Peptides against a protein of PDB entry 6B9H. Designs and how they scored, part 98

Target 1, 151 residues: chain A of PDB entry 6B9H
Amino acid sequence: AELCESLLTWIQTFNVDAPCQTVEDLTNGVVMAQVLQKIDPAYFDENWLNRIKTEVGDNWRLKISNLKKILKGILDYNHEILGQQINDFTLPDVNLIGEHSDAAELGRMLQLILGCAVNCEQKQEYIQAIMMMEESVQHVVMTAIQELMSK

## One batch from the design tools (peptide; made by RFdiffusion4, then SolubleMPNN)

Design b2_p24_5_s3 (from b2_p24_5, 9 letters changed)
Fold by OpenDDE base, seed 5:
Structure b2_p24_5_s3 (fold): chain B 151 residues (1-151), chain A 24 residues (1-24)
Amino acid sequence: as target 1 above (151 residues)
Amino acid sequence: SEEELRREERRRETRAFLEELLAS
């Protein structure tokens, strides 16, 4: 999916410890959790990160468990910290991500993380980083942000 | 070319949006 492809490129700019080269690399949630910790380490602290299981292999049940925790974290962050600045009417299906590596649904998940980045305390730095990406990627990212901010 | 012009227009639109977002 176009959204997932562009947002994967965006995720790679965070330079997290976990492998993040392919869609499959993101399906266990470890990369996403590490990205969220970079976005707001006070909220997504080490205690929160430790709830995400590493070394899940191909166990789709464990992947889904991680993804559910991450989705909950994002939604709670939006409510408690961001003040409902991003839309959540179309939530990603974490079952499809964990079990089938669904790129479209993964894109939706990454879109929510994008919402956290462009609304967090350090939003200026993340927006500026986006402005340094390839033009085609910037365009997709813009569209994704617009969807989150629309009512 | 027309395609090049479309890309330039898209670039301008995207940059304007992100700059507005920075100012928000």
Scores: peptide ipSAE 0.689, ipTM 0.938, DockQ to the pose 0.951
Fold by OpenDDE base, seed 1:
Structure b2_p24_5_s3 (fold): chain B 151 residues (1-151), chain A 24 residues (1-24)
Amino acid sequence: as target 1 above (151 residues)
Amino acid sequence: SEEELRREERRRETRAFLEELLAS
């Protein structure tokens, strides 16, 4: 999906330790967890990150478990820190991500992370970073932000 | 070309949106 590919490119700008070059690389949630920690290390601290299993392999059950924790973290962050500024009514299906590497659902998960970035304390820096990306990617990211903030 | 103009307009729209987002 175009959304997933563009947001994957966006995720790569975080330069996390975990591999983040393909859709499959993101399905275990480790990259997403590391990105969230960069977005707000005070909230997504080491205690939170330690709940995410890093040695998952191809175990889709463990992937789904991680993804559920990450989704919960995002939703809690939205409620507790961001004051529910992002749309969380259309939630990604983490089962499809973990078991089938569904790119469309992964795109929706990354979209929620995008919502965290553009509303966090350092939102200015992340918005400026987006403005430095390729034009076509910027446009997709804009559309994703608009969808989050228009509902 | 028409395609170039379309890309430029899209770029301008996107930039305007992100700049507004920065100001919010």
Scores: peptide ipSAE 0.690, ipTM 0.939, DockQ to the pose 0.895
Fold by OpenDDE base, seed 3:
Structure b2_p24_5_s3 (fold): chain B 151 residues (1-151), chain A 24 residues (1-24)
Amino acid sequence: as target 1 above (151 residues)
Amino acid sequence: SEEELRREERRRETRAFLEELLAS
């Protein structure tokens, strides 16, 4: 999906330690967890990150377990820190991500992370970084933000 | 070209949106 591909490109700008070149690389949640820690290390601290299992291989059950924790973290962050500024009515299906590597659902998960970035304390820095990306990617990211901010 | 114009229009639209987001 275009959303997933553009947001994958965006995720790659974080230069996390975990491999993040393909959709499959993101399905275990490790990259997403590391990105969230960069966005707000005070909230997504080392104790939180340590709850995400890093050696999951192709075990879709472990992937789903990680993804559920990450989704909960995002939602809690939105409520506790961001003041519910993003639309969380349509949540990603983490089962489809973990078991089938569903790009559309993964895109929705990455979209929620985008919502965290553009509303966090360092939102200015992340928005400026987005403004340096390829034009077509910027447009998709804009659309994704607009969808999140619409109530 | 037409394609170049479309890209510029999207670029201007996106920039305007992101600048507004920065100001919010």
Scores: peptide ipSAE 0.691, ipTM 0.939, DockQ to the pose 0.853
Fold by OpenDDE base, seed 2:
Structure b2_p24_5_s3 (fold): chain B 151 residues (1-151), chain A 24 residues (1-24)
Amino acid sequence: as target 1 above (151 residues)
Amino acid sequence: SEEELRREERRRETRAFLEELLAS
């Protein structure tokens, strides 16, 4: 999926500790959790991060468990901190991500994280970083942001 | 070329959007 591929490239700019080269690398949620901590370490603090299991291997049940926690974190962050600035009525199917590595649904999850980045306290820095990416990636990111901010 | 023109159109559109987002 074009959305997932572009947002994977975007995620890689965070230089997190966990491997983040492939779609499969993101299915356990560890990369996403580390990215969220970078976005807002006060909210996604160490206590929150410690709830995400880091050694799940290929266990899709553990992946789904992590992904559910991450999705909840994103939704709570949007409600409690961002003031409902992003659309979350169409939630990603974390079961498809964890069990089948569904790139389309993963893209939707990464889109929600993008919404956090472009609305957080450091939104200016993240937007500027996006502006330094390749044109084709920037375009996809723009479309993703527009979708989140539309009524 | 047509492809180059299309890329420039997208570039201008995207840049305008992101700059507006920065200013918001």
Scores: peptide ipSAE 0.689, ipTM 0.939, DockQ to the pose 0.927

Design b2_p24_5_s4 (from b2_p24_5, 12 letters changed)
Fold by OpenDDE base, seed 3:
Structure b2_p24_5_s4 (fold): chain B 151 residues (1-151), chain A 24 residues (1-24)
Amino acid sequence: as target 1 above (151 residues)
Amino acid sequence: SAAALAEQAKKEQTRKFLQQLLES
């Protein structure tokens, strides 16, 4: 999906330790957890990150478990820190991500992370970074932000 | 060309949106 591919490119700008070259690389949630820690290390601290299993392999049940924790973290962060700026009416299906590497659902998960980045304390830096990306990617990111903030 | 103008308009729309978001 276009959304997933654009946001994968965006995720790669964070330069996290975990491999993040393919859609499959993101399905275990480790990259997403590391990105969230960069976005707000006070909230997504080391204790939170340590709850995400890193040695998952092809175990889709463990992937889903990680993804559920990450989704909960994002939603809690939105409610507790961001003041409910993210539209959570349509949540990603983490089962489809973990078991089938569903790109559309993964795109929605990454979209929620995008919402965290553009509303966090360091939002200026993340928005400026987005403005340095390829224009086609910037446009997709803009659309994704608009969808998140629409009520 | 019409296509070039449309593409420039799209780029400007994106730039303006992100700039506005940056200043919000």
Scores: peptide ipSAE 0.659, ipTM 0.928, DockQ to the pose 0.928
Fold by OpenDDE base, seed 2:
Structure b2_p24_5_s4 (fold): chain B 151 residues (1-151), chain A 24 residues (1-24)
Amino acid sequence: as target 1 above (151 residues)
Amino acid sequence: SAAALAEQAKKEQTRKFLQQLLES
């Protein structure tokens, strides 16, 4: 999926500790959790991050468990901190992500994280970083943001 | 060419959107 591919490229700019080179690398949620911590370390603090199991391997049940926690965190962040500045009517199916590495659903999850980045306290820095990416990625990111902003 | 113009327009559209978002 083009959305997932572009957002994976975007996610890689965060330089998190966990491997983040492939779609499969993101399916356990560890990368996403670390990215969220970078976006807002006060909200996604160490206590929150410690709830995410890191030694998951290929256990899709553990992946789904992590992904559910992350999705909840994103949605709570949107409601509690961002004031519902993003559209969360279409939620990703974390079961498909965890069990089947579904790129389309993963893309939706990353899109929600994008929403956090472009609305957080340091949104200016993240938007500027996006503007420095390749045009093809920028365009996909733009469309993803537009979709989130639509109500 | 038409394709080149369309691609340039696409780039400008993206730039304008992100710039507006940056200033929001």
Scores: peptide ipSAE 0.658, ipTM 0.928, DockQ to the pose 0.982
Fold by OpenDDE base, seed 1:
Structure b2_p24_5_s4 (fold): chain B 151 residues (1-151), chain A 24 residues (1-24)
Amino acid sequence: as target 1 above (151 residues)
Amino acid sequence: SAAALAEQAKKEQTRKFLQQLLES
């Protein structure tokens, strides 16, 4: 829960268009997709973003569909662009996120996005932004990064 | 206090890690 709470705070710094105040707000994947586009708009381009369904509501099947696409995008980005620098041996269960709003699994999903941010072309800007956050959040983010890079 | 010292050490650890990551 601490991981998810801290990374939710981190996600909020992106100032995306979609609501991102609660765990439930993230379960449809729209916020995460918009964040990924900000991280690397050349890879997560408009064509990619258009594959993520908006106006999902409470439809857990649509949530899971979106989350699967996002997870695939993250893994493909890690392989094709980042050179497999993210530890993907423990993948989030997107079914639990979509159907039950599982905060622990959502935390792992956000952790993968964190891995994209701190390894992307503009990683310097994202690391500097993290260094400006509250110290307690910085520490959790550090731990999350360490886990990703330990392989 | 010991608690204050531990908290400062934690902050410094975090700062150093992120700074090293920034320069890597």
Scores: peptide ipSAE 0.659, ipTM 0.929, DockQ to the pose 0.943
Fold by OpenDDE base, seed 5:
Structure b2_p24_5_s4 (fold): chain B 151 residues (1-151), chain A 24 residues (1-24)
Amino acid sequence: as target 1 above (151 residues)
Amino acid sequence: SAAALAEQAKKEQTRKFLQQLLES
């Protein structure tokens, strides 16, 4: 999916420790968890990150478990820190991500993370980074942000 | 061309949106 592809490119700008070259690399949630920690290390601290299983392999049940924790973290962050600025009426299906590597649902998950980045304390830095990406990616990112902020 | 103008318009729209978001 175009959304997933563009947001994967965006995720790669974070230079996390975990491999993040393919959609499959993201399905275990480890990259996403590390990205969230970069976005707000005070909220997504080491104690939070340690709840994410790192040695998952191809075990889709463990992937789903991680993804559920990450989704909960994002939603809690939105409510507790961001003041519910992100529209989460359409949540990603983490079962499809973990079990089938569904790119469309993964895209929605990454979209929620994008919402965290553009609304966090360091939103200026992340928005500026987006403005330095290729125009085609910027356009998709803009559309994704608009969808999140729309009422 | 019409296509070139449309692409330029999209680029400008994207830039303006992100700039406004940055300043919000």
Scores: peptide ipSAE 0.659, ipTM 0.929, DockQ to the pose 0.945

Design b2_p24_6_s1 (from b2_p24_6, 12 letters changed)
Fold by OpenDDE base, seed 2:
Structure b2_p24_6_s1 (fold): chain B 151 residues (1-151), chain A 24 residues (1-24)
Amino acid sequence: as target 1 above (151 residues)
Amino acid sequence: SSDEEGQKLLEEMIKKGEELEKLK
């Protein structure tokens, strides 16, 4: 999906330790968790990160477990830290992500992370970085932001 | 404040996105 591919490119700019070259690389949630930690290490601290199992392989059940934790973290972050700046949205189906590597649903998940980045304490830096991205990617990212911030 | 600046930048980004969509 266009959203997923563009946001994958965006995610890659974080240079996390976990492999993040493909959609499949993101399905276990480890990359996403590491990205969230970079976004707000005080909230997504080591204790939080340690709840995410890193050696899940192709076990979709473990992937889903991780993804549920990550989604909860994002939602809690939005409520507790961002002040509900991310408006009502359709939650990603983490089952489809974990079991089928569904790019559309993964895109939704990454979109939520994008919402965290552009609303966090370091929002200005993340926004500026986005504005320097390749035009086609930038457009998708900006559209994704618009969707999140629209009432 | 930094938050205000960030929010302003975000709004500008959103505005630019809307403008780009209109040009499509």
Scores: peptide ipSAE 0.220, ipTM 0.755, DockQ to the pose 0.931
Fold by OpenDDE base, seed 3:
Structure b2_p24_6_s1 (fold): chain B 151 residues (1-151), chain A 24 residues (1-24)
Amino acid sequence: as target 1 above (151 residues)
Amino acid sequence: SSDEEGQKLLEEMIKKGEELEKLK
């Protein structure tokens, strides 16, 4: 999916410790958790990050468990910190991500993380970074942001 | 166009971000 591929490129700019080269690399949630910690380390602190299992392998049940925790974290962050700026009417199906590596649903998950970045305390830096991305990727990301901000 | 609207949105958001930084 175009959304997933563009947001994968965006995720790679965070330079997290976990491998993040492919869609499959993101399905266990470890990269996403590390990205969220970079976005807001006070909220997504070490205690929160430690709840995400790192030794997952191909265990889709563990992937889904991680993804559910991450999704909950994002939704809580949206309500508690961001003032409900992110549209959550269309939530990603974490079961499809964990069990089938569904790129479309993964794209929706990454889109929520994008929503966190452009609404966090360091939103200016993240928006500026997006404006420096390759044009085709930038356009997809901008469209994704617009969708999130529309109730 | 959708691209122009997206660019405008980012520019507006950047402007707001700069204003918030001045308040710190």
Scores: peptide ipSAE 0.137, ipTM 0.653, DockQ to the pose 0.069
Fold by OpenDDE base, seed 4:
Structure b2_p24_6_s1 (fold): chain B 151 residues (1-151), chain A 24 residues (1-24)
Amino acid sequence: as target 1 above (151 residues)
Amino acid sequence: SSDEEGQKLLEEMIKKGEELEKLK
């Protein structure tokens, strides 16, 4: 999906340790967890990160377990730290991400992470970086931000 | 356009961020 492709490009700018070149690379949640730690290392600290299994392989059940933890972390972060700046709407189906590598649902998950970045303490830096992205990617990212903030 | 609306939003958010930094 276009959303997933653009947000994958955005995720790649974080230069995390885990491989993040393909949709499949993101399905185990490790990249997403590392990105969240970069966004707010005080909240998504080592204790939180250690809850995410890093050696998952093709085990979709373990992927789903990681993704559920990440989704919960994002939602808790939104309520506890961001002051509910990310509005509630359709949540990603982590089962489809883990079991089927569903790009559309993965896009929704990455959109929530985007919401964290543009509302975190270092929001200015992340927003500025987004404004420097290629036009077509920027359009998708900005639209995704608007969806999070408009409801 | 959608791009223009997005740009406006980002600029507003950047401005807010800058204002918050001044308070630190």
Scores: peptide ipSAE 0.118, ipTM 0.643, DockQ to the pose 0.069
Fold by OpenDDE base, seed 5:
Structure b2_p24_6_s1 (fold): chain B 151 residues (1-151), chain A 24 residues (1-24)
Amino acid sequence: as target 1 above (151 residues)
Amino acid sequence: SSDEEGQKLLEEMIKKGEELEKLK
């Protein structure tokens, strides 16, 4: 999916420790968890990050477990910190991500993380970084933001 | 404030995106 590929490019700008070159690399949630910690380390602190299993391999059950925790974290963050700026009318199916590496659903998950970045305390920095991205990627990212804020 | 400036920038960015989408 184009959404997933563009948001993968965006995710790669965070330079996290976990491999993040392919869709498959994101299915265990480790990259996403590390990105969220960079977005707000006070909220997504070490205690939160430690709940995410890093040695998952191909265990889709563990992937789904991680993804559920991450999704919950994002939703809680939206309600507790962001003031419900993100519209969650279309939540990702983490089962499809974990078991089947569904790119469309993964794109929706990354879209929620994008929503966190552009609404967090350092939103200005993340927005400015997006505005400097390649035009085709920037367009997809902007569209993704619009969907989250449209209600 | 930084938060206010960020929110304003976000709104401008979203508006720009909407305009680009209409040109397709």
Scores: peptide ipSAE 0.236, ipTM 0.765, DockQ to the pose 0.923

Design b2_p24_6_s2 (from b2_p24_6, 10 letters changed)
Fold by OpenDDE base, seed 3:
Structure b2_p24_6_s2 (fold): chain B 151 residues (1-151), chain A 24 residues (1-24)
Amino acid sequence: as target 1 above (151 residues)
Amino acid sequence: SSDKKGEELLKEMIERGRELEELE
């Protein structure tokens, strides 16, 4: 999906330790967890990150478990820190991500992380970074932000 | 256009961020 591909490019700008070259690389949640830690290391601290299991391999059950923890973290962060109410009906299906590498649902998950970045304490720096992205990717990212803000 | 509107939105967000930093 276009959303997933553009947000994958955005995720790559974080230069996390975990491999993040393909959609499949993101399905175990490790990259997403490391990105969230960079966004707000005080909230997504080492104790939180250590709850995300590494060395998952192709075990889709473990992927889903990680993704559920990450989704919960995002929802809690939005509620406790950002003061934003998220509609449960628009949440990504982490089962489809973990078991089938569904790009559309993964895109929705990355969109939630984008929401964290553009609303966090360092929001200005992340927005500036987005403004420096290639135009076609920037368009998709900006559209995704607009969608989040309209909810 | 959608690109123009998006750019304006991001610029507005950046400006608001600067204003908050100046008050801190």
Scores: peptide ipSAE 0.037, ipTM 0.599, DockQ to the pose 0.069
Fold by OpenDDE base, seed 5:
Structure b2_p24_6_s2 (fold): chain B 151 residues (1-151), chain A 24 residues (1-24)
Amino acid sequence: as target 1 above (151 residues)
Amino acid sequence: SSDKKGEELLKEMIERGRELEELE
């Protein structure tokens, strides 16, 4: 999916320790968790990160477990820290991500993380970074922000 | 610059989105 591909490129700018070159690399949630920690290490601290299993392999059940924790973390972060409500009618289906590597649903998950970045305390830094991205990717990212914030 | 204009537009979009969320 176009959304997933562009947001994967965006995720790669965080330069996390976990492999993040392919869609499959993101399905276990480890990259996403590390990205969230970079966005707000006070909230997504080491204790939170340690709840995400790193050695998942191809076990889709473990992937889903991680993804559920991450999704909950994002929702709680938006409520407790950002003071925003996320329309849960369009929440990603983490089952499809974990079991089938569904790119569309993964894109929605990454979109939520994008929302965290552009609304966090360091939002200005992330916005500036987005403005420096390649034009085609930037367009998709900006569209994703508009869609997220219009809900 | 185009980047600066884009940044301003993005910020405006974000603020408008927040306003919409507060109304919902």
Scores: peptide ipSAE 0.033, ipTM 0.600, DockQ to the pose 0.080
Fold by OpenDDE base, seed 4:
Structure b2_p24_6_s2 (fold): chain B 151 residues (1-151), chain A 24 residues (1-24)
Amino acid sequence: as target 1 above (151 residues)
Amino acid sequence: SSDKKGEELLKEMIERGRELEELE
């Protein structure tokens, strides 16, 4: 999916330690967790990050477990820190991400992380970084932000 | 404030995105 591919490119700008070259690389949630820690290390602290299993391999059950924790973290962050309520109707299906590497659902997950970045304390820096991205990727990312803001 | 500047920047970015879509 175009959304997933563009947001993957966006995720790569964070330069996290975990591999993040493919959709499959994101399905275990490790990259997502590391990105969230960069977005707000006070909230997504080391204790939170340590709850995410890093040695997952092809175990889709562990992937789903990680993704559920990450999704919960995002929702809690939006509620407790950002003061935003995310509609459950548009939440990603983490089962499809973990078991089938579903790009569309992964895109929705990354879109939630995008929402965290453009609403966090360092939102200005993240927004500026997005404005410097390649045009085609930037367009998709901006559209994703527009969708978030329209909810 | 930094927060207000960020909000304005986001609005500008979104508006620019809409303009680009209209040109497509």
Scores: peptide ipSAE 0.071, ipTM 0.684, DockQ to the pose 0.872
Fold by OpenDDE base, seed 2:
Structure b2_p24_6_s2 (fold): chain B 151 residues (1-151), chain A 24 residues (1-24)
Amino acid sequence: as target 1 above (151 residues)
Amino acid sequence: SSDKKGEELLKEMIERGRELEELE
């Protein structure tokens, strides 16, 4: 999916420790968790990160478990820290992500993470970085942000 | 403030996105 591919490119700019080259690499949630920690390490601290299983392999049940925790973290972050600025009318189906590597649903998940980045304490830095991205990717990201912030 | 600047940048980005969509 276009959204997923563009946001994968965006995610790669975080240079996390976990492999993040493919859609499949993101399906276990480890990369996403590490990205969230970079976005707000005070909230997504080591204790939170340690709840995410890192040695998941191809176990889709464990993937889903991780993804559910991550999604909950994002939603809680939106509510508790961001003041619910992000519209969560379309939540990703983490079951499809974990079991089928559904790129569309993964895109929605990454979009929520994008929302965290552009609303966090360091939002200015993340926004500036996005504005420097390749035009086609930037367009998709901008559209995704627009959708998140629409009321 | 940094937050205000960030919000302004976000607004600009959103507006730019709308403009790009209109051109497509």
Scores: peptide ipSAE 0.064, ipTM 0.674, DockQ to the pose 0.951

Design b2_p24_6_s3 (from b2_p24_6, 11 letters changed)
Fold by OpenDDE base, seed 3:
Structure b2_p24_6_s3 (fold): chain B 151 residues (1-151), chain A 24 residues (1-24)
Amino acid sequence: as target 1 above (151 residues)
Amino acid sequence: SSDEEGEKLLKEMIEKGKKLEEEK
């Protein structure tokens, strides 16, 4: 999916420790958790990160468990810190991500993380980084932001 | 166009971000 591929490119700019080359690399949630920690290390602290299982392999049940924790973290962050700036009317189906590596649903998950980045304390840095991306990717990311911010 | 609106949004957000940084 175009959204997922563009946001994968965006995620790669964070240079996290976990492998993040493919859609499959993101399905266990480890990359997402590490990205969220970079976005707001005070909220997504080491204690929070330690709740995410790192040795998951192909266990889709563990993937879904991680993804549920991450989704909850994002939603809580949106309500507690961001002041409900992210539109969460249509949430990603983490079951489809964990069990089937569904790119469309993964894209929606990454879109929520994008919402965190452009609304966090360091939002200026993340927005500036987006403006430096390749034009076609930038367009998809901007469209995704507009969708999130519309209520 | 959607491209123009997106760019406008990001520019506005960047401007707001700069102001927030100056206030700190």
Scores: peptide ipSAE 0.158, ipTM 0.661, DockQ to the pose 0.070
Fold by OpenDDE base, seed 5:
Structure b2_p24_6_s3 (fold): chain B 151 residues (1-151), chain A 24 residues (1-24)
Amino acid sequence: as target 1 above (151 residues)
Amino acid sequence: SSDEEGEKLLKEMIEKGKKLEEEK
């Protein structure tokens, strides 16, 4: 999926500790959790991050468990901190991500994280960084933001 | 960095994205 690949490129700019080179690398949620902590470490604090299992391997049940926690965190963050700026009418199916590495659903998950970045306290820095990305990736990211912010 | 400036940039980015989609 084009959305997933472009947002994977965007995620890679965060330089998190966990491997984040492939779609499969993202399916356990560890990269996503570390990215969220960078976006807002006061909200996605160490206590929150410690609830995400890091040694998951190929256990799709553990992947889904992590992804559900992350999705909940994003939705709570949107409600409690961002003032419900993100349109969540179409939520990702974390079961398909964890069990089947579904790129389309993973793309929707990363899109929600994108929404957190462009609406957080440091939104200016993240927006400026996006505007400096390669044009083809930037186009997909901007389209994703447009869809996410539309009500 | 302020929220006001961030919101302005976000709106500009969204509008730029819309134009690119329309031209595609």
Scores: peptide ipSAE 0.261, ipTM 0.784, DockQ to the pose 0.879
Fold by OpenDDE base, seed 4:
Structure b2_p24_6_s3 (fold): chain B 151 residues (1-151), chain A 24 residues (1-24)
Amino acid sequence: as target 1 above (151 residues)
Amino acid sequence: SSDEEGEKLLKEMIEKGKKLEEEK
């Protein structure tokens, strides 16, 4: 999906330790967790990160377990730290991500992480970085931000 | 256009960010 492809490119700018070159690389949630820790290491601290299993392999059940924890973390972060409520917003189906590597649903998951970045303490730096992205990618990212901020 | 609207939003957010940094 176009959203997933563009946001994957955005995720790659974080230069996390885990492989993040393909959609499949993101389905276990490890990259997402490492990105969230970079966004706010005080909230997504080592204790939180330790809840995400790293040795997942192709076990879709373990992937889904990780993804559920990450989704909860994102939602809690928005409520507790960012003071925002995601109302009337379609949440990603983590079952489809973990079991089928669904790119559309993964895109929605990454969109939520994008929301964290552009609203966190270091929002200025992340927004500035987005403005320097290639035009076609930037368009998708900006549209995704607008959708989030309208809720 | 959608791009123009997005850029406007980002610029506004950047300006807000700058103000917050100045207040630190």
Scores: peptide ipSAE 0.144, ipTM 0.655, DockQ to the pose 0.069
Fold by OpenDDE base, seed 2:
Structure b2_p24_6_s3 (fold): chain B 151 residues (1-151), chain A 24 residues (1-24)
Amino acid sequence: as target 1 above (151 residues)
Amino acid sequence: SSDEEGEKLLKEMIEKGKKLEEEK
């Protein structure tokens, strides 16, 4: 999916420790968790991060477990910190992500993370970084932001 | 403030995106 691929490119700019080269690399949630920690390390602190299993392998059940925790974290962050700036009416299906590596649903998950980045305390830096991205990626990211921020 | 600047930048980005969509 175009959304997923563009947001994967965006995620790669965070340069996290976990492998993040493919869609499959993101399905266990470890990369996403590490990205969220970078976005707001005070909220997504080490204790939070430690709840995410890192040695998941191909166990889709563990992937889903991680993804559920991450999604909850994102939603809580949106409500508690961001003031509900992110439109969460359409939530990603983490079961499809974990079990089937569904790129569309993964894209939605990454979109929520994007929403966190562009609304967090360091939003200016993240927005500026997005504005420096390749045009096609930037367009998709901007569109994704618009969708999230729409009321 | 930095936060206000961020909000401004976000708004600008959103508006630019809308324009790009309209021109597409």
Scores: peptide ipSAE 0.255, ipTM 0.779, DockQ to the pose 0.955

